# Ledger of designs, part 155: peptides against a protein of PDB entry 3EFO

Target 1, 262 residues: chain A of PDB entry 3EFO
Amino acid sequence: SQLADLYKSCETDALINFFAKSAFKAVLHQPLKVIREILVNQTAHMLACYRKNCASPSAASQLILPDSMKVLPVYMNCLLKNCVLLSRPEISTDERAYQRQLVMTMGVADSQLFFYPQLLPIHTLDVKSTMLPAAVRCSESRLSEEGIFLLANGLHMFLWLGVSSPPELIQGIFNVPSFAHINTDMTLLPEVGNPYSQQLRMIMGIIQQKRPYSMKLTIVKQREQPEMVFRQFLVEDKGLYGGSSYVDFLCCVHKEICQLLN

## One batch from the design tools (peptide; made by RFdiffusion4, then SolubleMPNN)

Design b2_p19_5_s1
Fold by OpenDDE base, seed 4:
Order: structure tokens, then sequence, then C-alpha cells
Structure b2_p19_5_s1 (fold): chain B 262 residues (1-262), chain A 19 residues (1-19)
């Protein structure tokens, strides 16, 4: 059907970009709560329409998504949890305004990365390979105390270090003997010159490539205060200020769809 | 398949590839 074809051709990243810009524009004249509700409603309506007109019958306990929109919920949740739409005390009005303006000018690729960061397990790097490590889901559940992770969203870059990060990697990256010796005030990695350091720099360079903004690097130690800032980028997790986890959001969307169809 | 079916009972196991 024509409708089925439409869903097949749907570009989730484009939709998110559109929704983001629309929502961020609406911030100027509508309450945030209303904007969020509209976004959820629109999401539910799109998916309800699919379920009604395009999907085969399924159990009530199943959420059905067109393949083209299989990641729509996760990105939508990220949008809903963005500081522009969900205010956080630690985010200033100016910062919120700044992010709003940035997103308003972002292309599809930029907004996609912005809403769902890349989280790379750096501790798994093979210095002999030019291949980037596979990104992991942006959730605390994917972090490990023994791991080192690089997070980037096009605006910010974080290097997160677990409390039990391998000393050899710490030395390789920072040229210090232990986790405790890492200076988190630094915004640039030292030029240690060993293969691991070089590989990490290469990866960081690749991530920075073709990004319109230079990402400032923040070094984050697990369990230290700055980690709180880092955690806000773990977008699949439940937020402190009313944001849902990805799982909870899926359930929410399902419920809304069912309500629309029943 | 043209559609993805997510069982809410096992929703925690749903991990689609994210670009």
Amino acid sequence: as target 1 above (262 residues)
Amino acid sequence: SSSVRIDLNTIEDYEPDIP
C-alpha cells in the first residue's frame, strides 16, 4: 500500500531532526510539558497508524515498529530528555539557549549524534588496527569499572575512566602511574607518544572529523563529581529530572498506541 | 521483516542497532 511504502522509506534521523527543530522552536511559546506531550503523541500516532494499517495482527503485549523506525523511540526519548525540553538545575539558561540554537542549525547527521552520543570502549583498542571500536549503548550498564570509554556527541567529548582502569592504559594515555594521579583538569591528552596514545588520538581525530564544532575534552573519573555531568549523556538511562529510561519510554509508547487503537 | 516486534515482557533485551 501507499502507506506501507511511506513507512518503508521513512528516515528516522530526518524525523528526529524535524521533531527536534519543531520542538525547540515551540519552546519559545509553549510550556515544556506540552511540547513533550506533543512529541510523545506524535510518535504514538505515527506508530499507531502503522499498527492499524500496515502491520499484521499481533499480541497486545507487543510493540510493533516498522523497520525504518526501529530506533525512533530511542532517539525520541533522547530528544525528550534533552536539556532544552527537560530543564535541569545544573544547566544554565544560557547553555540551554545555546544548545537550542545549535540544534536549530544542525543537519540530520549532526542532530543524530547530538541526541545519541557515540560511546566507545577505548580499553578494547587494538593498536595494530585502524578500525574504530564498536560503539556501545549509552547506558551505565555498558560501563565497567575496569574500562575506559570515550563519549562524543558532536559538542562534547568525555574520556571516562573506571576506578579499576588498567594501570598500563592509564600510563599509556596519561603517563602517570595510577588512576589517582590523573589530572581531570586537563582538556588535552598529553603527547605520550606510545602506540596506544597515538591510536587514541587518531580515534579522537576521526570523531572530530567533519564535525562543525571542536569538541572540548573532559576527563572524567568514575565516582568523582564530574561524572555526574557525564552521566547525563547516558541517554538510555533514567534521568534524575523526569526523563524516562529507554525501556520505560518504549512501554509508554506502547501504552499510548494501544489507547489510540482501542 | 518489514517490522520489528518487541515483546514488552522482554523489553530489556531489545537492543536495536543504533547508527
Scores: peptide ipSAE 0.498, ipTM 0.928, DockQ to the pose 0.806
Fold by OpenDDE base, seed 5:
Structure b2_p19_5_s1 (fold): chain B 262 residues (1-262), chain A 19 residues (1-19)
Amino acid sequence: as target 1 above (262 residues)
Amino acid sequence: SSSVRIDLNTIEDYEPDIP
């Protein structure tokens, strides 16, 4: 059917870009709560239509997504949790206005990265390989106390260090003997010159490549106060200020779909 | 049409590839 073909051809990244710009424009004349409700409603309507007209019959307890929209909910949740649509006390009005303006000019690739950051397990790097490590899901559950992770969203870059991160990697990256000696006030990695340091710099360079803005680097130690800022970028987790986890959002969407179809 | 079916009881296991 024509409708089935439409869903097959759907580009989630383009949809999110469109929804983001539409929502951010609406901030000028509509309450944030209304904007969020509209976004959820639109998401539910699209998926309800698919379930009704395109999907095979299934149990009412199942959420059905077309393959083309399999990541729509996670990105939509990220959009809903963005500081422009969900006010956070730690984010100033000026910062919100700035981010709004940035997104209004973002292309599809930029907005995709902006809403869902790349989280890379740096501790798994093979110094003999030129391949980037596979990104992991942006959740606390994917972090390890023994790990080192690089997070980037096109505007910010974080290097997160577990409390039990390997001393040899710490030495390789920072040229210090231990986790305790790492200076988190630095915004640049030292030129250590070993293969691991070089590989990390290469990866950072690749991430920075083709991005319109230079990403500021922040070093984050696990269990220190600044880690709370880093955790705000773990977009699949439950937000501190009213944002849903990915799981909770899926349940919410499912409930709304059921309400539309019953 | 190919679709993904998510059981809400096992949502935590749903891990689609994210670009």
Scores: peptide ipSAE 0.500, ipTM 0.926, DockQ to the pose 0.834
Fold by OpenDDE base, seed 2:
Structure b2_p19_5_s1 (fold): chain B 262 residues (1-262), chain A 19 residues (1-19)
Amino acid sequence: as target 1 above (262 residues)
Amino acid sequence: SSSVRIDLNTIEDYEPDIP
C-alpha cells in the first residue's frame, strides 16, 4: 500500500529535525505545555496509523514501531526534554534563546547529535587502536564509578570522572596523582604527552571535526555539584524538572496509541 | 514492512541501535 511504502521510506532523523524546528517556531506563539502535548499527540497518531493499517496483529501489551521509526521515540523524548520546551531554572533565558536559534538552523545530522549525545567510555581506550570506542546509551546506568566518560552533543563536551577512576588514567590525562587533585575549572586538557593523553585528544578532535561550533570542555567529577548539570545530558534518564525517562515515554506513547485505537 | 515490537513487560531490556 501507499501508506506502507511511506513508512518504509521514513527517515527518523529528518522527522526529528522537522518536529524540532516546528516546535521551536511555535514557542513564539504557543505555551510550552501545549507544544509538548502536540508533539506527543502527533507521535501517537503516526504510530497508531501504522498499527492500524500497516502492522500485523499483536498483543495489546506490545508497542509496534515501523523499523524506520524504531528510534523515533528516543529522539522525541529528547526533544520534549530540551530546555527550550521544558524550562529549567538553571538555564537562563538567554541560553534558551541561543539554543532555540541554533536548532532552527541545524541540519539533520547536527540536530540528531544535539538531541542525543555521544557518550564514550574513555577508560576503555586502546592506545594502539585508531578506532573510537563504541558509544554507550545516555543513561546513568551505563556509567561506572571506576570509569571515565566523554559526552558530546555538538555544543558541549563533558569529561566525566568516576570517584574510583583509575589513578593511572587520571595521571595520564591530568598529570595529577589522584581524583582529588583534578581541577574542574580547567577547560582544556593538559599536554601530558603520553600515549593515552594523545589518544584522548585525538578522539576529542575527531568528535569536533565537521561540527559547526567549537565545543567547550567541562570536566565533571562524580558526586560534585556540577555533576547535576552533566546528568541532564543523560537523556534516557528521568529528568529533574518533569522530563520522562525513555522507558516512561514509551509507556506514555503506547497508552496514547491505545486510546486512539480503542 | 519490517516492524519492531516492544513488550511493555520487558521494556527495560529494549535497546535500539542509536546512531
Scores: peptide ipSAE 0.495, ipTM 0.923, DockQ to the pose 0.882
Fold by OpenDDE base, seed 1:
Structure b2_p19_5_s1 (fold): chain B 262 residues (1-262), chain A 19 residues (1-19)
Amino acid sequence: as target 1 above (262 residues)
Amino acid sequence: SSSVRIDLNTIEDYEPDIP
């Protein structure tokens, strides 16, 4: 069917880019609450149409997504939680305006990374391998007290260190003997020169490649105050200021779809 | 399969491939 073909041709990253720019334009003349509601409704309507016309019968407890939109909900939730659409007290008006302007000029690849950061388990690096570590989901549940993670969203870069991160890795990265000796005021990693340090720098370089903006590095220690800022980029988790977790959003979307079809 | 089915009763087990 023509409709089935349409869903097969959909590109989630392009849709999110479109929705983001549309929503951010609407901020100038519509209340934020209304904009968020429209986005949720549009998402639900698209998926309801698929369920009605393209999907095979399924249990009421199942959410059905076309393959082309399998990650639409997670990105939509990220968009809904963005500081432009969801005001947060720690974000100034100027910062919101700045982010709005940036997104309005972003291409598909840039907006995708911006809304859903890349989170890499750096502690799993094999210095003998040329392979980059596979990204993990942006959730606290994927962090480890024994781990070291690099997060990047095209604008910011964070190096998160667990309280029990291996001393040998700390020494390899920072040339200090322990977690306590790490200076979080640094915005650049020292050039230690060992294979691990070199590999990390290479990864950071790859992440920075083809990005329009230079990402400032922020070093974050677990359980220190700046970690709260880092946690805001764990977009699958429940937001501190009203944003839903990914799981909660899926439930919300499902409920909305059911209401439309029933 | 052209579709993904997510059981909300076991939603925590769902892990999408994020680019």
Scores: peptide ipSAE 0.496, ipTM 0.920, DockQ to the pose 0.774

Design b2_p19_5_s2
Fold by OpenDDE base, seed 5:
Structure b2_p19_5_s2 (fold): chain B 262 residues (1-262), chain A 19 residues (1-19)
Amino acid sequence: as target 1 above (262 residues)
Amino acid sequence: TSSVEIDLNTIEDYEPDIP
């Protein structure tokens, strides 16, 4: 059917870019609460239409997503949790304006990375491999105290270090004997010159390639104050300012779909 | 059309192909 073909042709990254720009434009004319409600309703409506007209019969308790929109909910949740759409006094007008302008000028690829960062397990690097490590889900549940992770969203780059990070890796990256000796005020990694350091620098270079902005590097130690900033980029988790986790958002969308169909 | 069915009770096991 024509409708089925429409869903097959959908590109989630393009949709999110469109929704983001539309919502951020609407901020000037509509209350934030209304904008968020519209976004949720639009998401639910699209998925309800699919379930009704295109999907095979399934249990009402299940959430059904077309393949083309399988990641739409996670990106939509990220959009909803963006500071531009939050009515929190802790967020300055200047910060909101800055983020708004950034997204308004982003292409599809840029906004995709911006809303859902890459989180790479650096501690698993094979120095002999030219391949990037497989990204993990942006959640605290995927971190480990023994691990080292690189996070990038096109604007910022974070190197997160677990409290029990291997001393040999710390030595390899920073040329210091232990976690305690790492200087988090650094915005550049030292040129240690060993294979591990070189590989990490190469990975960082690859991530930076074809991005319009030079990403600032922030070194983050687990359980230190700056980690709280880092955790805001773990977009599948519950937001600091009351935003939903990915799981909670899926439940919310499911309820809205059921209301539309019943 | 190809679709994904998600059980909300086991949603933590859902691993979408996120780029």
Scores: peptide ipSAE 0.456, ipTM 0.914, DockQ to the pose 0.800
Fold by OpenDDE base, seed 3:
Formats: C-alpha cells, sequence, structure tokens
Structure b2_p19_5_s2 (fold): chain B 262 residues (1-262), chain A 19 residues (1-19)
C-alpha cells in the first residue's frame, strides 16, 4: 500500500530535525507545555496510524513500531527533554535562546548528534585498531566505575572517569599516577605521547572534524559535583526537572496510542 | 513492512541500534 511505502521511506533523523525546528519555532508563540503535548500527540498519531493500517494484528499490550521509526521515540524523548522545551533553573533565558537558534540552523546529522550524544567507552580502545569503539546507550546504567567514557553532542565534549578507572589508563592519558591526581580544571589533554594517548587524541580529532563547532573538553570525575552536568547528557535516564526516561516515554506513547485506537 | 514489537513487561531489553 501507499501508506506502507511511506513508512518504509521515513528517515527518523530527518523527522526529528523537522519536529525540533517546528517546536523551537513554536516556542515564540505557544506555552512550552502545549508544545510538548503536541509533540507527544504527533508521535502517538503517527504510530497509531501505522498500527491501524500497516501492522499485523498484535496484542494490545505491545508497542508496535515500523523499522524506519524504531528509534523515533528515543529521539523524540530527547527533544522533549531539551532545555529549550523543558526549562531548567540552571539554564538562563539567554542560553535557551542560543540553543534554540543553533538547532534552527542544524542539518539532519547535526541535530541527531545534538539530541542524542555519542557515548564511547574509551577504556576499551584497541591501540592497534583504526576503528572507533562502538557507542553505548546514553544512560548511567551503561557507565562503569572502572571505565572511561567520552561523550560528544556536537557542542560539548566530556571525558568521564570512573572512580575505579585503571591507573595505567590514567597514567596513559593524564601522565599522573592516580584518579585523585587528575586536574578537572583542565580543558586539554596533555601530550603524553604513548600509543593510548595518541589513539584517544585521534578519536577526539575524528569526532571534532565532523562537526561545525569546536567542542570544549570537560573532564569529569565520577561522584564529584561537576558530574551532575554530565548526567544531563545521559538522555535516556529520567530527568531532574520533569523529563521522562526512555522507558517511561515508551509507556506513555503506548498509552496514548491505545487511547487513539480505542 | 517490517516492524518491531516491544513488550512493555520486558521493555528494558529493547535496545535498537542507535547511530
Amino acid sequence: as target 1 above (262 residues)
Amino acid sequence: TSSVEIDLNTIEDYEPDIP
């Protein structure tokens, strides 16, 4: 059917870009709560239409997504939790305005990365490989106290260090003997010159080369105060200011779809 | 049309590939 073909051709990254720009434009004339409700409603309507017209019959307790939109909910939740649509006390009006303007000019690839950051397990690097480590889900549950992770969203870059990060890696990256010796006020990694340091710098370079803006590096130690800022980029987790986790959002979408179809 | 079925009871196991 024509409708089935439409869903097959959908590109989630393009949809999110469109929804983001539309919502961010609406901020000028509509309450944030209304905008968020509209986005959820639109998501539910699209998926309800698929379930009704394209999907095979299934149990009402199951959420059905076309393959082309299997990641739409996670990105939509990220959009809903963005500081432009969900105000945070620590984010000024000027900062929100700035981010709004940035997104309004972003291409599909830029907005995708912006809303759902790359989170890379740096502690798993193979210095003999030219391949980047596979990204993990942006959730605290994917972090390890023994791990080191690089997070990038096109505007910011974070190097997160677990409290039990391997001393050999700490030495390799920072040229210090232990976690406690790392200076988190640094915005640049030292030129240590060993293979691991070189590989990490190469990865950071590759990430930066693909982005239009220079990302400032923030070094974050687990359980220190600045980690709270880092956690705001773990977009699949429950937000501090009313944002839902990815799981909660899926449940919300399912509920709304059921309401539309019943 | 290929689809994904998500069981809400095991939703934690749903982990689609994200670029």
Scores: peptide ipSAE 0.487, ipTM 0.929, DockQ to the pose 0.848; fails the geometry check
Fold by OpenDDE base, seed 1:
Structure b2_p19_5_s2 (fold): chain B 262 residues (1-262), chain A 19 residues (1-19)
Amino acid sequence: as target 1 above (262 residues)
Amino acid sequence: TSSVEIDLNTIEDYEPDIP
């Protein structure tokens, strides 16, 4: 059917880019609350239509997504939680205006990365391997006190260090003996020159490659005040200022779909 | 059409492939 073909051809990254630009344009003439409601409704309607017309019958407790939209909810939730659509006290009017402007000019690949950052467990790096570490879900649950993680969203880059990060890795990256000696005011990693440091720099270079903006590096220690800023990029978690977790959003979408179909 | 089914009772186990 034409409808089935439509869902097969859908690309989530393109949809999110479209929704983001549409919503950010609407900010100029519509209340933020209304815009967010429209986005949720549109998401629910699209998925309800699929369930009604394309999906096989399933239990009421099941959320059914077309394969092409399997990650639509997570990206939509990220969009809904963006500071342009959901005001946060720590974000200035100028910053919101800046982000709005940036997204309005972003391509599909840029907006995808912007809304859902890459989070890489760099403590797992094998210096003997050319393989890059696989990204993990952007959630606190995926962090470890013994780990070191690199987060990037195309605009910002964070190096997060657990309180129990391996001293040998700390020395390899920063050339200091311990976690306590790391200077978080640094915006550049030192040129240590060992294989691990070189590999980390390579990874950072790959991440920066083909990105239109130079990402400033912020070093973050676990349990220090600046970590709060870092946590705002863990987009699957519950937002501090009213944003839903990914899980909660899925439940919300499911409920709305059920309301549309019943 | 291929679809993904998410059981809301075990939603914590859902691990989609994110680019």
Scores: peptide ipSAE 0.475, ipTM 0.921, DockQ to the pose 0.848
Fold by OpenDDE base, seed 2:
Structure b2_p19_5_s2 (fold): chain B 262 residues (1-262), chain A 19 residues (1-19)
Amino acid sequence: as target 1 above (262 residues)
Amino acid sequence: TSSVEIDLNTIEDYEPDIP
């Protein structure tokens, strides 16, 4: 059917880009609450239509997504939680304007990375491998106190260090003897010159490659105050300013779909 | 069409391949 073909050919990254730009354009003439509601409704309608017309019968307790849209909910939730669409007074007008302007000019690949960052377990690096470590999901549950993680969203780059990060890795990266000696005011990694340091720098270079903006590095220690800023980029978790977790959003979408179909 | 089914009771175990 025509509908089936439509869902097969759907590109989630393109959809998110479209929704983001549409929503951010609408910010100029519609209330933020209305914009968020429209996005949720559009998501629910698309998925409800699929369930009704294209999907095989399944239990009502199941959320059914076309394969092409399997990651649509997570990205949509990220969009909904973006500062441009939030009405919190803690977010400055300048910050909203800045991010709005950036997203309005982003291509599909840029917006995809922007809304869902790459989170890489750096502590698992094989210094002999040229492959990037596999990204983990952007959630605190994927972090480890013994781990070191690199997060990048095309605009910001964070190096997060667990309180129990291996001293040998700390020394390898920062040339200091312990976690306590790491200077978080540093925006550049020292050129220590060992294989691990070189590999990390290479990875950072690869991530920066072909990105339109230079990502400033922020070093974050677990349990220090700046970690709160870092946690905002763990987009699958509940947002600081009331945004839903990925799980909560899936439940929300499911309820909306059920309301449309029942 | 190929579809993904998510059980809301085990939703925390759902791990899509996110690019």
Scores: peptide ipSAE 0.458, ipTM 0.915, DockQ to the pose 0.850

Design b2_p19_5_s3
Fold by OpenDDE base, seed 4:
Structure b2_p19_5_s3 (fold): chain B 262 residues (1-262), chain A 19 residues (1-19)
Amino acid sequence: as target 1 above (262 residues)
Amino acid sequence: TSSVEIDMSTIEDYVPDIP
């Protein structure tokens, strides 16, 4: 059917880009709550239509997603939790305005990365490998106190260090003896010159490639104050100020779909 | 039509492919 073909050809990244720009434009003349509701409704309607017209019969307890939209919910949730749509007192009006303007000019690839950051477990780096480590889900559950993670969303870059990060890696990256000696005020990694340091720098370079903005590096120690900022980018987790976890959002979408179809 | 079926009862175990 034409509808089935439409879903097969659907590009989630393009949809998210569209929804983001539409929503961010609407911020100027509609309440944030209304905008969020519209986004959820649109998501639910789209998926309900699929279930009704394209999907095979399934139990009501199941959420059915077309393959082309399997990641739509997670990105939609990220959009909903963005500071532009979810106001946080800790975020200035200027920052929200800035991000709004940035997204309004973002291409599909840029917005995709922006809403769902790349989180890399760099503590697992093989200095002999030319491949980037596989990204992990943007959730606290994927972090490790023994790990070191690099997060990038096209605008910001964070190097997160667990409290039990391996001293040898710390030495390799920062040329200091221990976690406690790391200076988090630095915005550039030192030129240590060892293979691990070089590999990390290479990875950072690759991430920076073809990005329209130069990402400032922020070094974050676990359990220190700046970690709170970092955690805001763990987009699958529950938001501090009203945003849902990915799981909660899926439940929400599922319920709304059921309401539409029943 | 290829689709992903998520059992909401085990939603905690669901891990989608993220680009």
Scores: peptide ipSAE 0.417, ipTM 0.886, DockQ to the pose 0.884
Fold by OpenDDE base, seed 1:
Structure b2_p19_5_s3 (fold): chain B 262 residues (1-262), chain A 19 residues (1-19)
Amino acid sequence: as target 1 above (262 residues)
Amino acid sequence: TSSVEIDMSTIEDYVPDIP
C-alpha cells in the first residue's frame, strides 16, 4: 500500500531534522509547552496510524514501531529536552538563541549527532587496533567508575573519568600519577606521545573531522561539580528540569497511542 | 512491513541500535 511504502521510505534522521527546524521556527510564535505537545501528538499520531493500518495485530500492552522509526522516540525525546524547547535555568537566553540558530542551519547528520551524542568507552581502546570503540547508550547506567568515556555532540566534547579510572590510563593520557592530579581546567590534552595517547588523539580527530564547528574539550571528573553539566548530555536519562527519560517517554507515547486508538 | 514490538512490561530491556 501507499501508506506502507511511506513508512518503509521514512528516514528518522531526516524526520528529526525536519521536526527540530519546524519546532525551533515555531518558538517565535507559539508557547514552548504547545510546541512540545504538538511534537508528542505528531509522534503518537504517526505511530498510531502505523499500528492501525500497517502493523500486524498485537496486544495493546505492546508498543509497535515500524523499523524505519525504531529510533524515532529516542531522538524525539532528545529534541523535547533540548534547551530551546525546554528552558533550563543554567542556560542563558543568548545560549538558547545561539543553539536555535545553529540547529536551523544543521544538516541531517549534524542534527542527529547534536541531539544524540556519541559516547565512547575510551578505556577499552586497543592500541593495536585502528578500530574505533563502539559507542554506548547515552545513559549514566552505561558509565563505569573504572572507565573513561569520551562524549561528543558536534558542539561540545567531554572526557569523563571515573573515580576509579586506571592509573596507567591516567598516566598515559595526562602524564600524571593519579586521578587526583588531573587538572580539569585544561581544554587540551597534553601530547604525551605514547601509543594510547596518540590513539585517543586520533579518535578525537576523527570525531572532529568534517564537523562544521570546533568542539571545545572539557575534562570531567566523576563526583565533581562539573559532572552535572556532563550528565545533561546523557540524553536517555531523566532530566533535571522536567525532561523525561527515554523509558518514560516511550510509556508516554504508548499511552497516547492507546488513547488515539480507543 | 517489518516492525519492532516492545513489551511495555519489559521496556527496560529494549535497547535499539543507535546509528
Scores: peptide ipSAE 0.402, ipTM 0.873, DockQ to the pose 0.892
Fold by OpenDDE base, seed 3:
Structure b2_p19_5_s3 (fold): chain B 262 residues (1-262), chain A 19 residues (1-19)
Amino acid sequence: as target 1 above (262 residues)
Amino acid sequence: TSSVEIDMSTIEDYVPDIP
């Protein structure tokens, strides 16, 4: 059927790009609350249509996603939690305007990375491998006090350090003896010259490659004040300012789908 | 069209393949 073909050919990254630009354009003429409601409604309608017309019968207690849209909800939630659509006190009007304009010009790949950051467990690096470590989900639950993580969204880059991160890695990266000695005011990693440092720099280079904007590096220590900023990029978690966790959003979408179909 | 079925009672266990 035409509908089946449509869902099969759907590209989530393209959809998110479209929805983002559409919503960000609407910000100038509609209340943010209305825009967010529209986005949720559109998401629910698309998925309800699939369940009704394309999916095999299943229990009402289940959420059914076509394979082509299996990651649509998580990205949609990220969009809904973006500071342009969900204002945060610490974000100025000018900053929101700036981000809005940036997204309006972003390509599909850029917007995808922007809304859902790449979070890499750097502490797992194999210095003899040219492969990048597998990204983890953007949630605090995926962090480890013993770990070191690199987060990038195309505009910002963070190096997050657990309070119990290995001293040998700290020395390898920063050439200091302990976590306490790390200067978080630095925006550049020192040229230590060991294999681990070089590998990390290579990874950072790869991440920066083909990105239109230069990402400034921010060093973040766990449990220090700047970590609060970093945590805002853990987009699957519940936001401080009314944004839903990914799980809560799925529940919300499921509820709305049920309402549409019943 | 293949689909993913998510049991809402175990929604926390759902981990989509995000690149």
Scores: peptide ipSAE 0.413, ipTM 0.883, DockQ to the pose 0.851
Fold by OpenDDE base, seed 2:
Structure b2_p19_5_s3 (fold): chain B 262 residues (1-262), chain A 19 residues (1-19)
Amino acid sequence: as target 1 above (262 residues)
Amino acid sequence: TSSVEIDMSTIEDYVPDIP
């Protein structure tokens, strides 16, 4: 059927790009709350239609997603939690305007990375390997006090340091003896020149490749004030200002689908 | 059509395959 073909051919990254641009355009003349509600409704309607017309019968307790949209909810939640759609006091009007304009010009690949950052466990680097470490889910649950993580969303790059980060890695990256000695005001890593430092720089370079903007680097220490900014990029977690966790959003979508079909 | 089914009763255990 035409519907079945539509869902098979659907690309989540393209949809998110479209929804983002549409929503960000609407910001100029519609309340943010309304825009968010529309996005949720559209998501629920698409999935309800699939469940009704394309999916095999299943229990009501199940959330059914077509393969093409299996990651749609997580990206949609990221969109809904973006500072353009979810105003936060710590984000200036100018910053929101800036991000809005950026997204309006982003291609599919750019918006994908922008809404769901890449989070890399840098502490697991093998200096003998040319492979990048596997990205982890953008959640605090994936962080460790002993770990060092690099987060990038195409615009910003964060290097997050756990309070118990290995001193040898700290020295390797920053050329300082301990966590306490790390200067978080710096936006550039020192040229230490050891294999670990070189590999980290290589990784950062790879991440920067083919990205339209030079990502600003922010050094973040766990439990320090700037970490709050970093946590906003852990998009699967619950937000401080009304943003839902990924799990909560899935529940929300499921409930709305049930309401539409019952 | 190929589908992903998420059990809402155990949703906390669900980890989607995100590229």
Scores: peptide ipSAE 0.389, ipTM 0.844, DockQ to the pose 0.897

